# Peptides against a protein of PDB entry 8OXM: the designs that were tried, part 235

Target 1, 371 residues: chain A of PDB entry 8OXM
Amino acid sequence: FKAEFRLAGGVNLPKIIDCVGSDGKERRQLVKGRDDLRQDAVMQQVFQMCNTLLQRNTETRKRKLTICTYKVVPLSQRSGVLEWCTGTVPIGEFLVNNEDGAHKRYRPNDFSAFQCQKKMMEVQKKSFEEKYEVFMDVCQNFQPVFRYFCMEKFLDPAIWFEKRLAYTRSVATSSIVGYILGLGDRHVQNILINEQSAELVHIDLGVAFEQGKILPTPETVPFRLTRDIVDGMGITGVEGVFRRCCEKTMEVMRNSQETLLTIVEVLLYDPLFDWTMNPLKALYLQQRPEDETELHPTLNADDQECKRNLSDIDQSFNKVAERVLMRLQEKLKGVEEGTVLSVGGQVNLLIQQAIDPKNLSRLFPGWKAWV

## One batch from the design tools (peptide; made by RFdiffusion4, then SolubleMPNN)

Design b2_p22_8_s3 (from b2_p22_8, 12 letters changed)
Fold by OpenDDE base, seed 3:
Order: C-alpha cells, then sequence, then structure tokens
Structure b2_p22_8_s3 (fold): chain B 371 residues (1-371), chain A 22 residues (1-22)
C-alpha cells in the first residue's frame, strides 16, 4: 500500500488507495468503510451471468450489449475493497459540480443545481400536484446538457458517433438488467461514466429486488432515464438505438427465465446476503441535510435487541422472498399491471414510466430527477 | 426523535413488504 490516499467524492468519502500487487502492478482500490459490500459483490456476479447470457445471443453480442462490472472483495460485513473504476467520473460530478459543472458552463442563466434542489426540498412533504408543478418549473429552467460529455471527450466526429452509440447501448443494457433485478437508488452519484468508452458503471447496488419501492419515499421509476440521460443519446433520444437495445436485452432476459429465477432464488435464501431493506439503511438513503448532524457513528445499534420473535422474522422473510421471485417471474413473462405484454410493449411501458414527469416529480429530492 | 422515525420507517416498510407479499 502507498502511504498516500485520495478521497473519492460522495457522502461516504470512500478512500482511494493505490496498492502494489505481488505482480508489481499498481492497482487503485476503493475502500468503503460503512457499506455492506457483500450486496455489491453478489450483484456483480449476477451482472456477470447476465453478460454471459447477452454474449451467447447473436443479436446482443453483435450490438456489444454488456453491463459494466467491477471487482469486489468484501473484507467484513461493513468493509471491503472495490477495484476503483479508473477513468470513470460520476455523472453528477460532470453535470452538477458547483464550480465547473456542465449545466453551469453551458446554461449559465438556468437555475443552479442548488436552486433546483432547494425548490424540490421545499415541496417534499407537499401533494403530488404541488410536486409536479414545481418539478415542471425546475425542468423548464434547468435544461439538459449531457450531450456535451461526448462532444468534450471525443473531438473526432467518427469516434464521437461510436462513443455516443456505446453510451446509448450501455444505458439500454443497464436499464433493462437493472429493472429485471429491481435495482434502485440510481441517483447521479451512483452512476459513473467511463471517460474512454462512454459506458456506464453502476455502483452502490444495495437497493435491489424492488426494495426501493418500500422506502419512505417510494421509487416510482423502473430505471434512470432522466432528461440528461436521454440528452447523452443525441437527437433521436430514446427512439431507435436505445429502444432496440432495450428490446434485444429484454428478449434475452425473458428467454433465460429459468436460469435467472434459479440464481435469484439461491441468492434470496443465502443467509449471508442481506438484501432486505432495513430502517437504518432507509434513513441513511433518504436522510435530509438537516438530519446529518446527529448521526454520530456511535449507533452501534447492537444487532441484539431487534430480536423481534425470530419465528415472525423468518416467516416474514420467506413471504417477501417468495414475492420477489413471483414478481421476477412476472417481469420475465412480460406481466405488467396484470397484463401480458410483448417485449416491445413491455419495453415501451418501462420507457414511458421512466420518462413520465409525474413519476419523476414523486422521487426523493436527493435522487435529482431533474438532472 | 430518530428512534421514533426509525420505528415509523420499520412499521411502514413492514406494511409495504406485507402488501407486496399479499
Amino acid sequence: as target 1 above (371 residues)
Amino acid sequence: ELEERAKLIVEGMLEAALKLAS
């Protein structure tokens, strides 16, 4: 280990440590000190399996459809080492950095990221109608700029086009795979973009199996398809390449139903894999800035006293696990809202749900649905 | 306050999980 460390951005201030391997190669590692990295490790294995399925299919292989993965080495229940995604930046850092963010650079007369957040926080406890009105005002005065990422990084027009295509394919693959697995908490700091490949890397995989729907502010979108995410695809937006890549990914997932169900079943009943949402985690994910001061690290909540009757916990756990499997089976059959849809119909519904400003306006303000 | 909020979150999550399970 080198004596120097760097802080990565984000709430958890993960430590970037440069490690020299036994092979004499320097490897940058991210040390998370507060998160259960077992969830990330398990989800990376599931993503690797999904990638194997996508590589076996000729149509998805030709399109180079893959979800980006990273290595996770869990060291304890609350600590581990991640292979740091070298040459990636959080999309939030590029878009809404206070000094040099793309919104400030390209749209200096729009609302600041702070003004947008403040407006949405002021209505957080208000009606859905009031949230929608304020969200529409924010969106009108905060126009998308993510098209400029590829334009800044890729000066050659042919390279620029190929990278924009790679980005669009990465969004499509990760959106559909993420939806099937019920991946939540897709805020702008949990999605990295590779500055060389233009592919997305999803991090912090602790909200899975639709557990985002049981948060105090429920998640109302199947994946992140906000205005900046769409703007990065270029002039066609969600139409054409994105839609076709979603459909081809969904075809592979639906045709792999038995394999996906078997793997998820093993994971849901793994006693070492705590995928269930807990109150402390929910509080942490949806904490208000005003509440930051009192979370002293001394909540060693002894794991002991939430011994509610072990029998009631086990029965509730089994029922939740069974329901997660049933909902996964429904998704893989194309059952949405009690109706069986074709692949094209299901993908269309998911796109419409993800871009609906009524759904986006209901999200927790920390998710930054206007970005 | 934080304990009461955590308790309300537990209860709401348990109800939501039970509704999902029904």
Scores: peptide ipSAE 0.022, ipTM 0.424, DockQ to the pose 0.040
Fold by OpenDDE base, seed 4:
Structure b2_p22_8_s3 (fold): chain B 371 residues (1-371), chain A 22 residues (1-22)
Amino acid sequence: as target 1 above (371 residues)
Amino acid sequence: ELEERAKLIVEGMLEAALKLAS
């Protein structure tokens, strides 16, 4: 280990440590000191399985549809080591870094990221109509700029075009697999982009199996497909390559129903895999500035569980797991809102839900749905 | 122990998924 460390951005201030391997190679490691990385580790393995399914199908293999994975080594319930994806940057850092973010560089007369956050926080407890109106005002005065990522990194027009396609394919694959696994909306700091491949790397997988719908501000989108995410695809947006890659990914997922159900069933009943939403995790994920004062460091997760009979906890857990499996089965059958949809119909519904300003306006302001 | 068990569960799941998909 080198004596020097760097802080990565984010609430947990993860430490980047340079390690020399036994092979003499330097490797960057991200040390998280407050998060349970077991969920990240398990979800990376599920992504590897999804990648195996995608590689077996000729249509998805030809398109090179994959989810980028990273190595995770849990060290404890509250610490672990991630293989730092060298040459990746959080999309949030590129877009909304306070000093030199792409929004500030390309749109200097737009609202600042702070002004947008403030406006949306002021209406957080307001009606859906008021949230929508303020969100539309924010969106009008905060125009997307993520197209400039590929333009800055890839100066050759042929390379630029290829990398924009790689980005679009990566968003499509991660969106559909993320929907199937119920990852939901992803905070802009929890999506990394590879500066060489333009592919996305999803980190901090602490919300899975639609547990984002149980948060104090329920999730309203199937995946993150915000205006900047779409802008990175270029002029066609969600049409053409993105839609086709979503459809081909969904075809593979639906055709792999039995395998995916079996995998998820084993994971849901794994006593080592805490996927359930708990009040402390919910508070942590949607912490308000007003709530910072009451986080006494002494709230062990263990103290609130002690009063329910073990039998009632197990029965409640089993009923949640059964509902998750049932909903996964519905997704894999194309059952949306009680209707059986074709792959194209299901993908269309998911895209429309993900880009709907009404759904985006209802998201937790901390997740920056305007970015 | 817990890490080894998690690895074993995952290796077993991967192997089972590889068998089901062969």
Scores: peptide ipSAE 0.009, ipTM 0.404, DockQ to the pose 0.019
Fold by OpenDDE base, seed 2:
Structure b2_p22_8_s3 (fold): chain B 371 residues (1-371), chain A 22 residues (1-22)
Amino acid sequence: as target 1 above (371 residues)
Amino acid sequence: ELEERAKLIVEGMLEAALKLAS
């Protein structure tokens, strides 16, 4: 390790350290000092298993369908070393940076990102109808620009086309696998894009197994398929490559039902893997940007010494775990809303749910569903 | 060491998953 460190921006002040590997290569690593990286580490392992399943299938292998993974080395419940995703940028930084964001550059007459957020925060406690109306007004005055990412980064037309396909495949694979695993909290800062590959890297994997549905503002979409995400696919949008890649990913997931159920069962009952949503975590995830300064919930595992009888905690935990497994089994059977769907029918329903402005308007404003 | 432990955990989970799928 070099003696020098840099601070990455953000409230948690993650330390960027340079380490020299045994191979003599310098690698940047991010040291998080207060986040439980165990969830990220476990979910990266699940993604690696999903990638193995996708590589075994001829149709998904030909399409190079993979979820981008990063190395997580948990040092403790509260500390770990992440391999820094060098050459990645948060999609939110590219799209809605205050000074030079793509929306401001390409759509200078649209609402600012701040104006959009303010309008949606004003209606946060209002009816679903009022949220929908304001969301539609925001969307009309905040048009997608994410197509320009590939255009700015890849000047050669053949490379540009390949990278746009890589992006579309990455969105499809991560969307379907993320849906199967019930991955939540897919806000624009938790999704990085690789500036060289155009593939997405999903970070902060702490909301899994549909625990986003039990947040004070429930998650209403199966994955992030917002207007900018779709715009990055180019003129075909969700049709053609994206849909076919979703279907082929879903085919592999459904055909791997027994393997996936067994893996998730082991993880759900792992006492070291705290996947459950707690009130402090829920508060942290749905805090206002203004409130970001004070509440570092140090999830002190120790303050759960509320003497609920061990038996009642275990019974409640087991019921939640059983429900998660049952819902995972339904997804892998294509059971949606009590109906058995084909792979194409299930993927179509998920796409429609993810792009529905009614579902998007109901999300927490911090999720930035208009982006 | 920690990379080897992480790799062993992944390999062990993958082997466990593969044994349960066989």
Scores: peptide ipSAE 0.008, ipTM 0.403, DockQ to the pose 0.018
Fold by OpenDDE base, seed 1:
Structure b2_p22_8_s3 (fold): chain B 371 residues (1-371), chain A 22 residues (1-22)
Amino acid sequence: as target 1 above (371 residues)
Amino acid sequence: ELEERAKLIVEGMLEAALKLAS
């Protein structure tokens, strides 16, 4: 191990450590000190299985629909080695880095990322109407710039076009699979983009199976499809390639219902896989600047009262697991709001929910729904 | 605290890497 570490950007301040293997090769490793990398490892295995299903189908194989995966070696409940995705950058770093972010470079007269965050935090406890109005003002004064990622990285027009297609396909595949697995909205630092392939890599998979809906500020979108995410697709936006790739991915997922249910059932009942949301994890994911001052270590909650009978814990766990499986089955049948939808109808509903500024305005401001 | 945890993580990684190299 080299003595030097770099901070990867983001809330969790993961440390990038360069390691020399016994083979003399340098490997970058991401060290997470607080996150359960077992969840990331399990979700990467599920993504590999989804990729296998996508490769078996001729229509998805022809479109090269795949979710980018990374190697995870969990070392403990709170520590592990992540193979750092070499040649990737967080979308949030590219877009809203304070020094050289694309918004600052291309839109210097727009609101700063800090001004946007401040405005949305000021309305966090206000009505949905006030949140919507402020979100629309923020959006008007913070115009999307993610189209410039491909333009900066790919100067040849034919390469640029192919990379924009690769990006759009990657967003579509990850959005639909992410919806099926209940990953919900993703923080912009937890979405990496490969600077060579323009494909997305989702990291920090600590929210799965719609557990984002039970957060203090519940998620209101099925996946992240914010204005910058859409802008990266170019002039067609969510229409054409994105929609078609979503539909073809959803078709494969729905046709693989039995396989996906069996896999998720095994995972939900795995005693080593803690997918449930706990209050400390919820607080960590949605920490407010105001709450940093009151986290005195005095949550010595006496270990005594959490002797809820092992039976009541198991019964509560089983009820949550059953509900997750039922909701997964509904998604895979195309049941939305009590109605059975076609693949096209379901995908359309999900896209509309994901791009609705009313839904986006209700998200936790820390997740930057205006980016 | 964070530095000690970072040391423990590095030590645990070194031990795990040593166990994988043995």
Scores: peptide ipSAE 0.000, ipTM 0.282, DockQ to the pose 0.027

Design b2_p22_8_s4 (from b2_p22_8, 11 letters changed)
Fold by OpenDDE base, seed 3:
Structure b2_p22_8_s4 (fold): chain B 371 residues (1-371), chain A 22 residues (1-22)
Amino acid sequence: as target 1 above (371 residues)
Amino acid sequence: ELEEKAKKIVEELLEKAQKLAS
């Protein structure tokens, strides 16, 4: 370990440490001090398995459909070392950096990222109709620019086309696998883009199995398919390559139902894998600026009140786990809203849900649904 | 050491999954 550390910023103030491996290579490591990196580690294993399933299928293998994975080393229940994804940038940092973000560079007359956030925060407690109107005004005055990522990084037209294709495939694969696993909290800082491959790296996997739907502001989209995410695909948007890659990924997931159910079952009943949403985690994910004052860490919440009868907690936990498994089985059968859909029908419904401005306007403002 | 612990956790999870699938 080098004696020097950098702060990556963010609420947990993760420390970036440079480690020299036994191979003599320097690797950046992100030390998260409050996140349950066990959840990230478990979800990375699930992603590796999904990648194995995708590599076995000829159609998905030919398309190189993979989820980018990273090494997670859990050090404790609340700390671990993430392999810092060298050569990646958060999509939020590229798009909405305060000084040099792509929105400011390419659309200097649009609303600032701060103005957009402020407008959406002002209506956070308002009706869905008021949220929708303000969201549409924000969207009109904050036009997508993520197409410029590939244009800035890849000057050769043939390379540019290949990288835009790799991006579109990465979005499709991660969107469908993320939906199957019920992955939430897909804000613009939890999605990194590799500057060399144009592939996405999903981080902070602490909201899984649709636990984002039980947040104080429920998640209303199956995955992030916002206007900038779509703009990065180029002129075809969600049509053509993206849709076909989603369909082929969904086909592999549905054909692997038994394998996916068995593994998720093992994970749901693992006492070391805390996938359930707790009030503290919910508060942390959806903190209002007004609520910052009262989180004195009263570390002295005595272990006494959590002696709710372990038996009643276990029975309630088992019922939640069974419900998660049932919902996973439904998704893998193509059951949406009580109707059995074809792969194409299911993928179409998910795309429509993800791009619907009514769904996007209802999200927590911190998710930045206008980006 | 830490990579071996992570590998062991993966192997134990895989062995548990195999025992549940048998």
Scores: peptide ipSAE 0.007, ipTM 0.421, DockQ to the pose 0.017
Fold by OpenDDE base, seed 4:
Structure b2_p22_8_s4 (fold): chain B 371 residues (1-371), chain A 22 residues (1-22)
Amino acid sequence: as target 1 above (371 residues)
Amino acid sequence: ELEEKAKKIVEELLEKAQKLAS
C-alpha cells in the first residue's frame, strides 16, 4: 500500500489507497470504514447473476444491457476493500460539488445546493403539501445540468451520442434491476459514473429489499430517476431508449421469476447477509450532516411516533423475509397496487412514480431529490 | 471461515442459477 490516500466523496469519507497486486499491477482500492461491505459483496453477486440473465436474452444482449459491478473484499464487519472504480466520479460530486459542480458552473444564478437542502430540511417535518410547494420552488430555481457530463467528456458528436445512449441504457438496467431487488432511491454520492463508458456504478448497497420503505422518512420512489438523471438522457428524457431498455430488462426479470426468487430466498435466509433495517442503520442513513458530531448514545426513547413503526420490525425475521419474497413475486408477476400489469404498463407506472414531484418531495432531504 | 462460507453459498447459488437456466 502507498502511504498516500485520497478521500472519496460521501458521508463516510472512504479512503482511496493505491496498492500493488501480486501481479505487479497498481490498483486503486477504496477502504470503506464502519460499513458492512458484505452486503455490497452479496449484491454485486446478485448483479452478476442478473447480468448473466440479461446476456442470455437476445434483445437485452443486443442492447448491451448490464448493471456495472465492482469487486468487494470484506476485511471485517466494519471494514473492507473494494476495487475502486477507476475513472469514475460520483454523480453528486460532478453535479453539486461546492466549488466546481456543474450546477454552479452552468447555473450560477440558481440556488446553491446548500440553499436547496436548507429549504427542504426546513419543511421536512411539515405537511406533504408544504413539502411539495417548497420542492417545486427548489426545482424551479435549481435546473438540471447533467446533460453537460457527456458534452464535457465526449467532444466528438458521434462518440457523444453513443455515450449518451450507453448512459441511458445503464440507467434503465440499474433502475429495473434495482427495483426488482428493492434498492429504492440511491443517494447521489452512491451512484458513480464512468468517465470513459458513461455507465453508472451503484455503490453502498446497504438498503435492499425495499427496506428504504421502513426508514423514518420512507422512500416513495422505486428507483432514482431525478431531474438530473433524466437530463443526462438528453432531449427525449425517459421516452424512447430509456423506456424500451426498461421494458426489455423487465421482460427478462419477469421471465426469470423462478431463478430470481430462488436467489433472493437463499440470500434472505443467509445468516451472514444482514439485509434487515435496524434503528442504528436507519438513523445513520437519515442523519442530518449537522448531527454527525452528536453520536451521543442518548437515543431519547421518547419520540413515541418512531416506536410505532419500529414495533412492526419485531415481526419474526421469517415474516419479514416471507413478505419480501411475496412482494418480489408480485413485482415479477407485474402485480402493482393489486392489479396485474403488462411489462409496458408496469414500466410506465414505475417511471411515473419515480419522476412524480409529489413522490420526490416526500423523500429524505439528505438524499437531494432535486438533483 | 466466514469468507469461505460466503464464497461457498455464492458458488452454490451460482450453480443453482446455472442449473435453472440450462
Scores: peptide ipSAE 0.008, ipTM 0.463, DockQ to the pose 0.019
Fold by OpenDDE base, seed 5:
Structure b2_p22_8_s4 (fold): chain B 371 residues (1-371), chain A 22 residues (1-22)
Amino acid sequence: as target 1 above (371 residues)
Amino acid sequence: ELEEKAKKIVEELLEKAQKLAS
């Protein structure tokens, strides 16, 4: 290990360290100091299996539909080493985090990222109608710029076009698989983009099996399909390539129902895989910037085992696990709101839900639904 | 204060999980 480390952006300030392997090669590593990396490790195994299913199907293989995976080495329940995705950047860092973010560079007369966040925080406790109105005002004065990522990184027009297609395919594959697995907490720091491939890397996989819906501010979208995410696809937006890649991914997932159910069942009952939403985790995920200063590291998750009788905890756990399996089975059958949909109908519903400004306006302000 | 906020969030999460389970 080199003695020097860099801080990655984000709330957890993960340490980027350079490691020299026994082969003499330098490898970048991300050291997470407070997150349960077991959840990330398990979800990477599920993604590898989804990739195997996608490679077996001729139509998804021809489209090169894959989810980017990374190596996770858990060291403890609260620490581990991630193989840092070399040549990746958080989409939030490119768009809004730095003084030189793409929104400031390309839209200097728009609202700042800080002004947008402030406006949405002011209405956080207000009605859904007031949240919607302020969200629409923010969106009008904060126009998408993510198209410029591929234009800055890929100067050759033929390479630029190929990379924009790779991006669109990566968004489609990760969105559908993420929906099937019920992935939440898809904020702009938890999605990386590869500067060479234009593919997305999803990190911090701790909110799964729709546990984002039980948060204090519930998640209202099936995946991140915000205006900047759509802008990166180019002039066709969610139509054409994106929709077709979603449909082909959904077709493979639905045709793999038995395999996916069996694996999720094993994972839900694995005592080493804590997928349930706990209150400390819920508080941590939906912290206000004002509350960040007071959360000393001394909230030992270990001490607030509310002594509910072990029997009542186990019965509640089993009921939640059974329901997660039932909801997964519904998704894989195309059952949405009690109606059986075709693959095209289901994908269309999910796209409409993900882009609906009423759903986006209801998200926690830290999710940055206007980006 | 943070413990009381955490306890309220527990109760709300449990009620939401139960309402979902019904």
Scores: peptide ipSAE 0.000, ipTM 0.353, DockQ to the pose 0.040
Fold by OpenDDE base, seed 2:
Structure b2_p22_8_s4 (fold): chain B 371 residues (1-371), chain A 22 residues (1-22)
Amino acid sequence: as target 1 above (371 residues)
Amino acid sequence: ELEEKAKKIVEELLEKAQKLAS
């Protein structure tokens, strides 16, 4: 380790440390001091298993369908070392975070990211109808620009085409695997894009097994398939390559039902894997950016000693775990809304749910559903 | 070492999952 560290910025002020490996290579590592990196580590293992299943199938192997993984070294419940995903950028940083974000550069007359956020925050406590109307106004005045990512990074047309396909395949694979695992909190800072491969890297995997549905503002989409995500696929959008890659991924997942159920069962009953939604975690995930500074210090570890009868906690936990397993089994059978769907029917329903502006308008404003 | 431990944990979980699915 070098003695010097840099701050990566952001709320948790993660420390970037440079490590010299035994191979003499310098590697940047992100030290998170407050996040339970064990959740990320466990989910990376599940993603590696999903990748193994995808590599065994001829159709998914030919398409190079993989979910990108990163190295996680959990040091404690609250600290760990992430291998910094070198050569990745948050989608939100490219699109909206910088003064020179792609929306400002390519659409200077559209609403600013701040104006969009403000409009959606003003209606946060309003009816679904009012949220939908304001979301449609925001969307009309904030047009997608993510197509320009590949155009800026890949000047050679043949490389550009291959990278756009790699992106589309990565979105498809991560969307379906993420849906099967019930991965939530897919805001634009939790999705990185690799500047060399155009593949997505999903980070902050603490909302899994549909626990996003029990948030104060419940998640209403199966995965992030917002207008910019779709725009990055190019002119075909969700049709053709994306849909076919989703179907082939879903086919492998459904054909691996027993393996996936067994894996998830082991994880749900692992006492070291805290997948349950805590009220404090829910508050943190849906806190306003302005309020983020004050609440972080008072999460003392000591309030866990509320001696609720071990029996009632265990029974409540077991009932939640059973419901998660039942819902996973339904997904892997293609049971949606009480109906058994084909792989194509299930994938179509999920795509429609993910792109529905009514579902998108209901999301927490911090999720930035207009991006 | 940690990568090998993580890989071993994944392999053990996969082997347990395969043994439970057999």
Scores: peptide ipSAE 0.009, ipTM 0.511, DockQ to the pose 0.017

